# Designs tried in a protein design run: peptides against a protein of PDB entry 5OOQ. Part 177

Target 1, 227 residues: chain A of PDB entry 5OOQ
Amino acid sequence: YREDVRQVVTHPANALSFLQPGRLVEISVNGKDNYGWGAVVDFAKRINKRNPSAVYTDHESYIVNVVVNTMYIDSPVNLLKPFNPTLPEGIRPAEEGEKSICAVIPITLDSIKSIGNLRLYMPKDIRASGQKETVGKSLREVNRRFPDGIPVLDPVKNMKIEDEDFLKLMKKIDVLNTKLSSNPLTNSMRLEELYGKYSRKHDLHEDMKQLKRKISESQAVIQLDDL

## One batch from the design tools (peptide; made by RFdiffusion4, then SolubleMPNN)

Design b2_p26_5_s3
Fold by OpenDDE base, seed 4:
Structure b2_p26_5_s3 (fold): chain B 227 residues (1-227), chain A 26 residues (1-26)
Amino acid sequence: as target 1 above (227 residues)
Amino acid sequence: EEEEEKKLKEKKEEEEKEKNLKGILL
């Protein structure tokens, strides 16, 4: 169920409008490398220069560049290529007791575990000396201010995901969380159908136009200084 | 000149740090 929600939330049709510069996202690469909360730098449609006819899944069709503050210090960060989600060997988060550094990593939408309801003010040039470390300090401060965890976007209230089957999924999750024993079996088969509905309805080109409009609508609700 | 440029750079970096910490709940 949580994975089913994640697949819907991270679909380009839903996620991209919330991937503004500075948006907090929780990052897990290849289901094993947990970087924790990072900040979005930018995103672009995935282009394969070697094979322009390469077809990607919807979740692999965009690359998101994110600042993380949990990169292992001896990771070969100099081998990182912007917009290349195939990370070099040795690129990993720091383990317990290891030193970490700030890095910008390119990830797919599938590597997003959660989208936060918070956005940092990003430096204009994140590649300039000291700018990644500044964002890294801000990420530490956010984690300090939210000891119970960073607020996650509500898929229905915030993201306006109004699909009826998705709403039924959310209701079932809420019922399960309240320990009301409702029969769990019926829901796994509908994810592929839900995904198929998003893939069929969304001409990614129209979504990119609507996305450009929504990205310009900065609805700032509360500044972190008011918290 | 170099010291003023350094102070201006440090001030801009500090202002940028403060802006980053202000973050927006969206």
Scores: peptide ipSAE 0.139, ipTM 0.686, DockQ to the pose 0.111; fails the geometry check
Fold by OpenDDE base, seed 2:
Order: C-alpha cells, then structure tokens, then sequence
Structure b2_p26_5_s3 (fold): chain B 227 residues (1-227), chain A 26 residues (1-26)
C-alpha cells in the first residue's frame, strides 16, 4: 500500500507539478542507496540521444536533478553525467561515521521516496562553486527544525489527487492503519489501471509545457495555502 | 579585517538560510 501510494504520487502526471526548484524530496536510488532529503534543481524528459526509439516507463521517463548533502566524500562525483540517472560505480551516500559532501545527482521519479511539503529558495546558479554547499547547509537546518521528519505532501489535500480508485486506496490504508490485518495484493491491479488512466489522459510532452507554466503559476498557490 | 569578512560572510549565509527557511515556513 505505501509503495502503491508512492507509485501514484511519483507518477509524472502528479509529481512533476510539485518538482519546482527547491522542492524537498526524499531519495532512494535503486532501493538501497538512501540519500535522505534533497532539493530539486530541475527536471527534464529523459532523452536517449543514442537510441531515440528508447521507451521508458512513466517513472523512468523523466530525470530530476537533486542536490544531496549525503554523498560519500570519496565518491567519484566527477564521473556524474547530467541527465544520466545511471550513476557511476562508487556513487553512494555516506554511511554512519563517513564524511559527506554536497552533490547534484540525476535521478528518476522512481528514486523519489517522498515529496516534501517544503521548498527551499534555490540559488540561481547551483553549479557555481559553494552553491551546493549552501543548499546543503539549508537541508541540515531543515532537518534540525523538523526532528520528527520533514512534512510530506498530502496526496489528496496538497496534491489534489482526486481519482476515485486512489481515494479508495487511501481509505483502505487509513482503515488498515486502524486495523492492522488485511491483504495488500488485491489493490495492485487497480494501480496499473490508475496509471493507465494517468498515462492515457496526459500527453506527457504537452503536459511538460503546461506543467512548466503551472509550476510558474503554482508558485503563487503554495505560498498562499501554506500561510 | 579578515574576522569582519568572516562575520559578514557568516551573517550573509545566515540571512540566506533565514530567507530559505522563511520561504519554506511562510
């Protein structure tokens, strides 16, 4: 169920409008490399220049560049390629007791564990010397202010995901959180149908232009509703 | 002079952090 919610939340039709510069996202690469909370720099549609016919899943079809402050210091960060989510070998988060550095990593939507209900003010040029470290300091301060964890976007209240099957899923989760008992399997087939509805309704390419516009317009709304 | 530049840099970093946080918390 949590994975099912994550899949809906991180679907391009839902996630992209909330991936504004400075949006906090919790990052897990390949299900094992937990970078913790990072800040979105930008995103772009994944394009394979070598294989233009490459078809990606919806969750792999976009690249999100994220500042993390948990990169292992001896990671080969110089080998990081912008917009290549296939990270070089040795790119990993620092373990406990290891030193970390700030880095910009390209991730897929599938590597987003959670979308935070917080947004940093991002430097204009994040690639300039020291700017990643500034964001890294801000991330540390956010974590200090939210010791119980960074607030996550509510899929219904904040993200306005109003799909009936999703609302039924959320209600089931609420019931299951109250009633620890019953079987998760029956809902997975409905999620593929949910994704199929999102994928069919939104021509992802036109949506990216409209989303860039809505991202610019929704900058005003997130400022108003969080007041 | 170097200590004042360091304090000014720390203060600017703190103000930038506060702006980042105000933009988050407001």
Amino acid sequence: as target 1 above (227 residues)
Amino acid sequence: EEEEEKKLKEKKEEEEKEKNLKGILL
Scores: peptide ipSAE 0.028, ipTM 0.481, DockQ to the pose 0.082
Fold by OpenDDE base, seed 5:
Structure b2_p26_5_s3 (fold): chain B 227 residues (1-227), chain A 26 residues (1-26)
Amino acid sequence: as target 1 above (227 residues)
Amino acid sequence: EEEEEKKLKEKKEEEEKEKNLKGILL
């Protein structure tokens, strides 16, 4: 159920409008490497230059760059490639008792565990000296101010996810959080149906965005030819 | 001079920290 909600919340059709610079996100890479709460730098559609025909899942189709303050100090951060979510060997969060540093890591939407209802003011150039560390200090202070956890976006109230099947899922989760009893199997089928609805909406939205971009590019080319 | 530069650096660091901490509750 929590995973089902996560899949809906982190779907491009829902998540991308909330991935503004400075948005707090809780990060778990490959379901193993927990970086905790980080801050969004930017995001872009995943493009494979070597294989343009590469089909990614919706959750893998975008790359989100995030500042984390939990990177292990001896991690080979210099090997990080912008917009490459395949992290080099040895890129990991610091364990208990290890020293951490601030780093910008590229992640997929699938690596977002939660989207926070907080947004930091981000430096204009996060790669400039000291800027990542400033964001890292801000992340520490946020964690200090919210000892019970950073507030998460409400999928319905904040994200305006109004899909009836999702609302039924949320109600079931609320009922399940109050009553452990209801069967997880009925939710997987609805998640696939929801996912199929979001995928179609995302495809249409991306097609419209690409069409608008092509129209804008065509108009920009027409304006350049008229100049 | 060095103490004033240190105080100015601390103040700038605190101001930058405060700017970043005004997390817009969006």
Scores: peptide ipSAE 0.059, ipTM 0.597, DockQ to the pose 0.127; fails the geometry check
Fold by OpenDDE base, seed 3:
Structure b2_p26_5_s3 (fold): chain B 227 residues (1-227), chain A 26 residues (1-26)
Amino acid sequence: as target 1 above (227 residues)
Amino acid sequence: EEEEEKKLKEKKEEEEKEKNLKGILL
């Protein structure tokens, strides 16, 4: 059930409008490498220059550049290629007792575990000297302010995911959180039908999202100091 | 009266949509 919700939330039709600069996202690469919470720099549609006819899954069709503050210090970060989500060998998060550094890594939507209901102020040039480390300090401050965890976007209230099958899934999860005993395995078959509905809405939603993004960039920012 | 209540409700829903879309900025 949690994975089914994650697949719907991270679908391009839903996620991309919430991947503004500074948006906090929880990152897990290849289901193994947990970087924790990072900050979105930007995103782009995945283009293979060597094979322009390459077809990617919906969750692999976009690349998101994120700042993390948990990169292992001896990782070969100089081998990172912009907009290449295939990470070099040795790129990993620091383990307990290891030193970490700030890095910008390219990830797919499938590597997003959660989307936070918070944004950082992002510097104009994240590649400039000291700018990644500034974002890294801000990420530490956010984690300090939210010891119980960073607030996650509500898929229904915040993301406005109104699909009837998704709402039924959410209701089932709510009932299961109240009732410990019912078997989660039976609902996996309808995910492909759910994704097919989002894929058809994506083209119309991309045009509407470009418009909403332009409108949202011009409207007032609520700062944490006003709380 | 009912039209003013409807406009106030629509305005609150728009403000809530804007808050949900942007989140809190640090």
Scores: peptide ipSAE 0.029, ipTM 0.527, DockQ to the pose 0.517

Design b2_p26_5_s4
Fold by OpenDDE base, seed 4:
Structure b2_p26_5_s4 (fold): chain B 227 residues (1-227), chain A 26 residues (1-26)
Amino acid sequence: as target 1 above (227 residues)
Amino acid sequence: KEEEEAKLKKKKEEEEEEENRKGILL
């Protein structure tokens, strides 16, 4: 369910209109490297100069540059390439007890865990000396002000996602949150119908197959952890 | 009257949608 909502929210048709400079986003790279809340610098369509015929999924078709304040201090941040979401080896968040620095990282939409309802003031040149650290201080102050977490955009009220199957999904999640009863299987099938409305018919069908696969894999992992 | 009220309502909905898109600036 949460992954299903995340996939809809992070689809280009929904997410890109909310990725203005300074937009707060919660970042998880490859579902493993949790950077926490960062601030959007900019985004662009993914272009492979070496392979112009490369087809990306909708969630991988855009690159978002984000400021994070949780980068491990000894990470090879000098090897980071703007608009290259393939991060160098050793680029990771700081673990507990490690020192962190501010960095700009390129991520895909698939690395967005949530979109906040808040924006920071972004300097015009984030690469200028001290500007990333200023944003990093602002991120720390926001986290201090919101100890229970940064307010997430409401997909229906704020993002105006009016798809009937999505509204049914959201109602089910609300009922489940109220009832503490998890039944994840029923909504994964309807995400395909939901996705079918947001993308041009052909590109979505592959993304839907991949999403079904990821959902099935995530359900298999949950079943393995419940064993 | 009703047409002006409908236009005013639509304008408020568009302004609210724009504010929602912009988010709260800190």
Scores: peptide ipSAE 0.354, ipTM 0.787, DockQ to the pose 0.790
Fold by OpenDDE base, seed 3:
Structure b2_p26_5_s4 (fold): chain B 227 residues (1-227), chain A 26 residues (1-26)
Amino acid sequence: as target 1 above (227 residues)
Amino acid sequence: KEEEEAKLKKKKEEEEEEENRKGILL
């Protein structure tokens, strides 16, 4: 259920209008590397200069540059390429007890775990000396002010996601959150039916097949966490 | 009167949608 909501929220049709400079986003790269809350610098459509005919999934079709303050200090940050979401080996968040630094990393929409209802003031030249560290201080201050977590955008009230199947999904999640005692609703609405309404018919059919595989794999993981 | 109230309501809804899109600036 949470992954189904995340997929809808992070779709370009919904997410891009909320990715203004300074927007807070929670970042998880490859489902493993949790950077926590970062701040959006900018975004651009993914362009492969070597293969201009490269087709990406909707969630991989844009690159979002984000400031994080949780980069491991010995990470090879000098190897980071602007607008290249394929991170070099050794680029990771700091573990507990490790020192961290501020970095700008390029991520895909699929690496966004949540979108916050907060926006920081973003310097115009984030690449200038000391600017990333200033944003990093602001991120620490926000985390200090919100110990219970940064307020997440409401997909319905804030993002105005009006899809009927999504609204049914949200109602089911609300009913499950209120009914902690009742059986998991076995009827995962096919995310395919949710996406089929947002897409212009042609490009989604292949992305829906790949998404169905990722959902089936993620449902196998959710069955482990619901025990 | 009713048309002015409808315009005022629509303007408030548009302002709320714009505020929701901008987020809270810190």
Scores: peptide ipSAE 0.352, ipTM 0.789, DockQ to the pose 0.748
Fold by OpenDDE base, seed 5:
Structure b2_p26_5_s4 (fold): chain B 227 residues (1-227), chain A 26 residues (1-26)
Amino acid sequence: as target 1 above (227 residues)
Amino acid sequence: KEEEEAKLKKKKEEEEEEENRKGILL
């Protein structure tokens, strides 16, 4: 159930309009590496230059660059490639008692555990000296202010997800959070049907077209700055 | 009157949706 909500919330049709610079997101890479709350830098459509015909899942079709303040200090952060979500070996969060540093990591939408209702002020050049550390201080201050956790976006009230099957799922989860015990199997088939419905809704298609244009324009600007 | 109230309601709903989309800046 929580995973089913996560899959709907993190779908490109829903998530991308909320991934503005400074947006707080909770990050879990490969279901093992929990970085906690990070801040969005930017996002881009995933393009494989070596295999342009590569088909990604919807959740793997975008790369989100995020600032984290929980990177293990001895992680090979210099091996991080911009827009490559395949992290080098040894890139991990700091364990208990280990020192952490601030890093920018490229992740997929599938590595987003939750989207916060908060945004940090994001520096224009996050790669400039001291800028990541400034965001890292802001992340620590946010965690200090919200000891019970950072407020998560409400999928219905904030994200305006009006899908009837999703609303039924949310009601079931609310009933299940009140009643501990009901079964996981019915939810996977509904997710594919929900994704098929999200892909077909015209307003989401226009928002995705506008977002694809902004992404293409942002990629053109990034290609002009790398040139 | 009703058309102005409907336009005002729609504008307020669009502003609330935009505020929800922007999130709280810290």
Scores: peptide ipSAE 0.355, ipTM 0.788, DockQ to the pose 0.684
Fold by OpenDDE base, seed 2:
Structure b2_p26_5_s4 (fold): chain B 227 residues (1-227), chain A 26 residues (1-26)
Amino acid sequence: as target 1 above (227 residues)
Amino acid sequence: KEEEEAKLKKKKEEEEEEENRKGILL
């Protein structure tokens, strides 16, 4: 279900009106390369000069230029072509323990994982020396201020998506989330009440906290796969 | 009166939609 929501949210009819300069977007390229939260520079309709008859899907029909601060330092960023979403080999996010740099990358709408309800102030000339690094500092400061994650746009309240099938999808997700929240296994409080009655022994209480954590983590993963 | 209240309500809804579309500037 999360992917179905993402497909609707990232459709040009919905997404483009929210891709103003400085809009925060969460970026995943080819389902593998997670750059985290970046800032929109601009967007344009995808034009293939070599093949003008090229037909793109709706999600591939626009190119969004985004500033990321997670580019691997040894990535061949000089090979990046403006408005070409086919990234050169070796363009990737930094892994754990690797150094990162700021880069502007061209992505498709399909590479947007989520759209934030936040915008940064964007420099007029992002290609000028030091401007990407300024945005990169602002991105780090945002991540520091929002340790639990950047607020995502509400598709119904903020984006005003009024499609009946989408509203039915959202209602199903809300019902599932309510069921998950009402499930005694995910309701750590109700399990603590139930186990507080059974656990006369301190060791059983710790094993229960660990088991609850594992069950909650496993259910969160299962629900992420089912949504 | 009712037409003026309806115009004021519509204007507020349009302003809220524009604010939602612009997002929170940091």
Scores: peptide ipSAE 0.355, ipTM 0.783, DockQ to the pose 0.795

Design b2_p26_6_s1
Fold by OpenDDE base, seed 3:
Structure b2_p26_6_s1 (fold): chain B 227 residues (1-227), chain A 26 residues (1-26)
Amino acid sequence: as target 1 above (227 residues)
Amino acid sequence: DEEKEEKELEEKQKKREEELEKMEKE
């Protein structure tokens, strides 16, 4: 159920308005490399220069540049390509006992575990000498101030996700978290049904959005031919 | 040919809107 909520929260329709410069995000790349909390620099729509017709999934259709302070010191950071979320071999977080450095990495929305209800001051030129390290110090200070974890954005109260099926899903999750004592299997089946309904509605909305885009593109081509 | 494709896309969109409305009423 947490993964289901994550899929909704990290969808472009919900997430992008909260990915302002300095926004804290919890980062897990490929479900394996946990960088912890980082800070958003910027984001852009993913464009493949070699294949302009490439279609990405919703969660892979945007690239988010983030500052992390947990990069392994011997990682080949010089091989990082701006706006390329396919990270070079050897790019990983530091393990326990290893030294870490600050780095800017490009990630997809699918690599966001959670969005924090906090923003850091983000320098205008993050590539300037010492600026990444300044953000890294701020990240350490935030982690020190919130030893029990950084506050996460509430999907309903903060993000204003008002879909009825999503609200029902959230209520059921809350009931399950409070009533761990009653039949977890029956409650799990009902949650799967609600998630299934929400996922189907979401897919329909995305299909409609894609169709609207195709219609607009067709109209634009017709207008260009009439000029 | 482009006008025919646009009409087909509009019909598909309308059908998806009807399916969505049906799911919201359930």
Scores: peptide ipSAE 0.034, ipTM 0.585, DockQ to the pose 0.016
Fold by OpenDDE base, seed 2:
Structure b2_p26_6_s1 (fold): chain B 227 residues (1-227), chain A 26 residues (1-26)
Amino acid sequence: as target 1 above (227 residues)
Amino acid sequence: DEEKEEKELEEKQKKREEELEKMEKE
């Protein structure tokens, strides 16, 4: 179900309007290379100049350029081709104990695990000397401010995904999460009450996360203006 | 006024935290 949600959220019809410069996205390339949270530079429709008739899936039809601060230092970043999401061999995130650098990598929508409800300031010329590192510092600061994780866009409240099947899916996920958290031995009525309470608690937690985000955003903007 | 908005958000957060705490105690 989580993957189903991800597929809907990362579909071009839903995701592209939220991939503004500076948007935080959680990145996993090929399901194995986790770069963590990065920041969107820009995106473009994938065009194969060599094969204009190439057909891509919806999730592969766009290339998103993202700044990451977790690139392994010895990765062959010089081999990165702009707007080519097929990363060269050796391009990987740093493992524990390895040094990392900032890099701009092209990814597909399918490589987005989550879309954050935060935006960083994105320099106009990210390829200029020192600009990636500036964004990298901002990413570190955001991670520091959100030790429990960066707030994710709510598909319904924030992204306004109103698809009935999607809403049903979300409801089902919520029900299942509640059932998993509730001791199965409680009477059906108590389960409904507990579910109601859990759902309300969940909503409160999400609201709190959103508020914390807004506060942090306000503080970040203020701090950025003061710097 | 960004500072006012921040304070309002903090108050809303506090209120929700109190509501959550109340719900956890029930």
Scores: peptide ipSAE 0.031, ipTM 0.553, DockQ to the pose 0.020
Fold by OpenDDE base, seed 4:
Structure b2_p26_6_s1 (fold): chain B 227 residues (1-227), chain A 26 residues (1-26)
Amino acid sequence: as target 1 above (227 residues)
Amino acid sequence: DEEKEEKELEEKQKKREEELEKMEKE
């Protein structure tokens, strides 16, 4: 259920408008490497220069650069390539007792566990000396101020996801969270069906938006050629 | 060629809208 909500929240149609510079995001790379809360630097559409015809899933179609303060100190951070989500071997969070450093890592939308309802000040030039560390200090301060966890964006109230199937999904999750004892299996199948319907609707909406943009672009080009 | 491509995109959009309407009625 949490994964279903995550898939909806992290879909480009919903997430991108909330990935402003400084937006806090909780990061889990490949479902294993938990970097904790980081701050968004920027994002861009994923482009494969070697294979322009490469098709990515919606959740892999954008790259988000994020500042983390939990990078293992001996990680080969110099091998990180901006906008390349394929991380070099050895890039990992610090384990307990290990020292960490600040780094900017490129991640996919699929690596976002949660989107926070907070934004940090993001320096214009994060690559400048000391800027990553400044953001790292701010991240530590936020974690200190929110010991019970950083506030997460409400998908309905904050993100304005108004799809009826999604609302039903959220309601069902809320009921399940309050009633831990009721038959989770029957509820899981129905949730999967609801998520499947929502996902399909969402994909259709995104296709429509893309088509509308392409039509508008084509019309603009035609108008320019007719002038 | 560009007008033909635009019409094809419009038809594709219309089909997607119809699919969406069907899903909303279900």
Scores: peptide ipSAE 0.035, ipTM 0.616, DockQ to the pose 0.017
Fold by OpenDDE base, seed 1:
Structure b2_p26_6_s1 (fold): chain B 227 residues (1-227), chain A 26 residues (1-26)
Amino acid sequence: as target 1 above (227 residues)
Amino acid sequence: DEEKEEKELEEKQKKREEELEKMEKE
């Protein structure tokens, strides 16, 4: 269920309006590499220069550049390509006992575990000398101030996600969290069905948005040819 | 033909809208 909520929260329709410069996001790349809380630099629509016709899933359709302060010091950060979410081999967070550095990494929306209810000051030129380290210090300070965890955006109260199926999902999750002593399997099956319905609706909405964009782009080209 | 492609996309959109409406009524 947490994954289901994450899928909704990190969908472009919901997430992008909260990915302002300095927004805190919790980062997990490929479900394995946990960088912890980072800060958003910027984001852009994913463009494949080699295959302009490439269709990405919603969660892979945008690249978010984030400052992390947990990059392993010996990671080949020089091999990082701007707006390329396919990270080079050896790009990983520092493990316990390893030294870390600050880095800007490109991630997909799918690599966002949580969106924080906090924003840091983000320098205008994060690539300038010392700027990443400044953000890194700010990240450390935030983690120090919130030992129990950085506040996460409430999907309903903060993000204003008003989808009825999502609200039903959230209510069921709340019920399950309160009734953890009850048979989790039966409740999980019902939630899976609801999530399945929501996911399908979401996929349809995304398909529609993609189609609308393609139509609009086609119309724009036609109008330019008529001018 | 760009116009033909646009029409095909519009038809696909309409189909998806109908599928969505059906799912919202269920």
Scores: peptide ipSAE 0.036, ipTM 0.596, DockQ to the pose 0.017

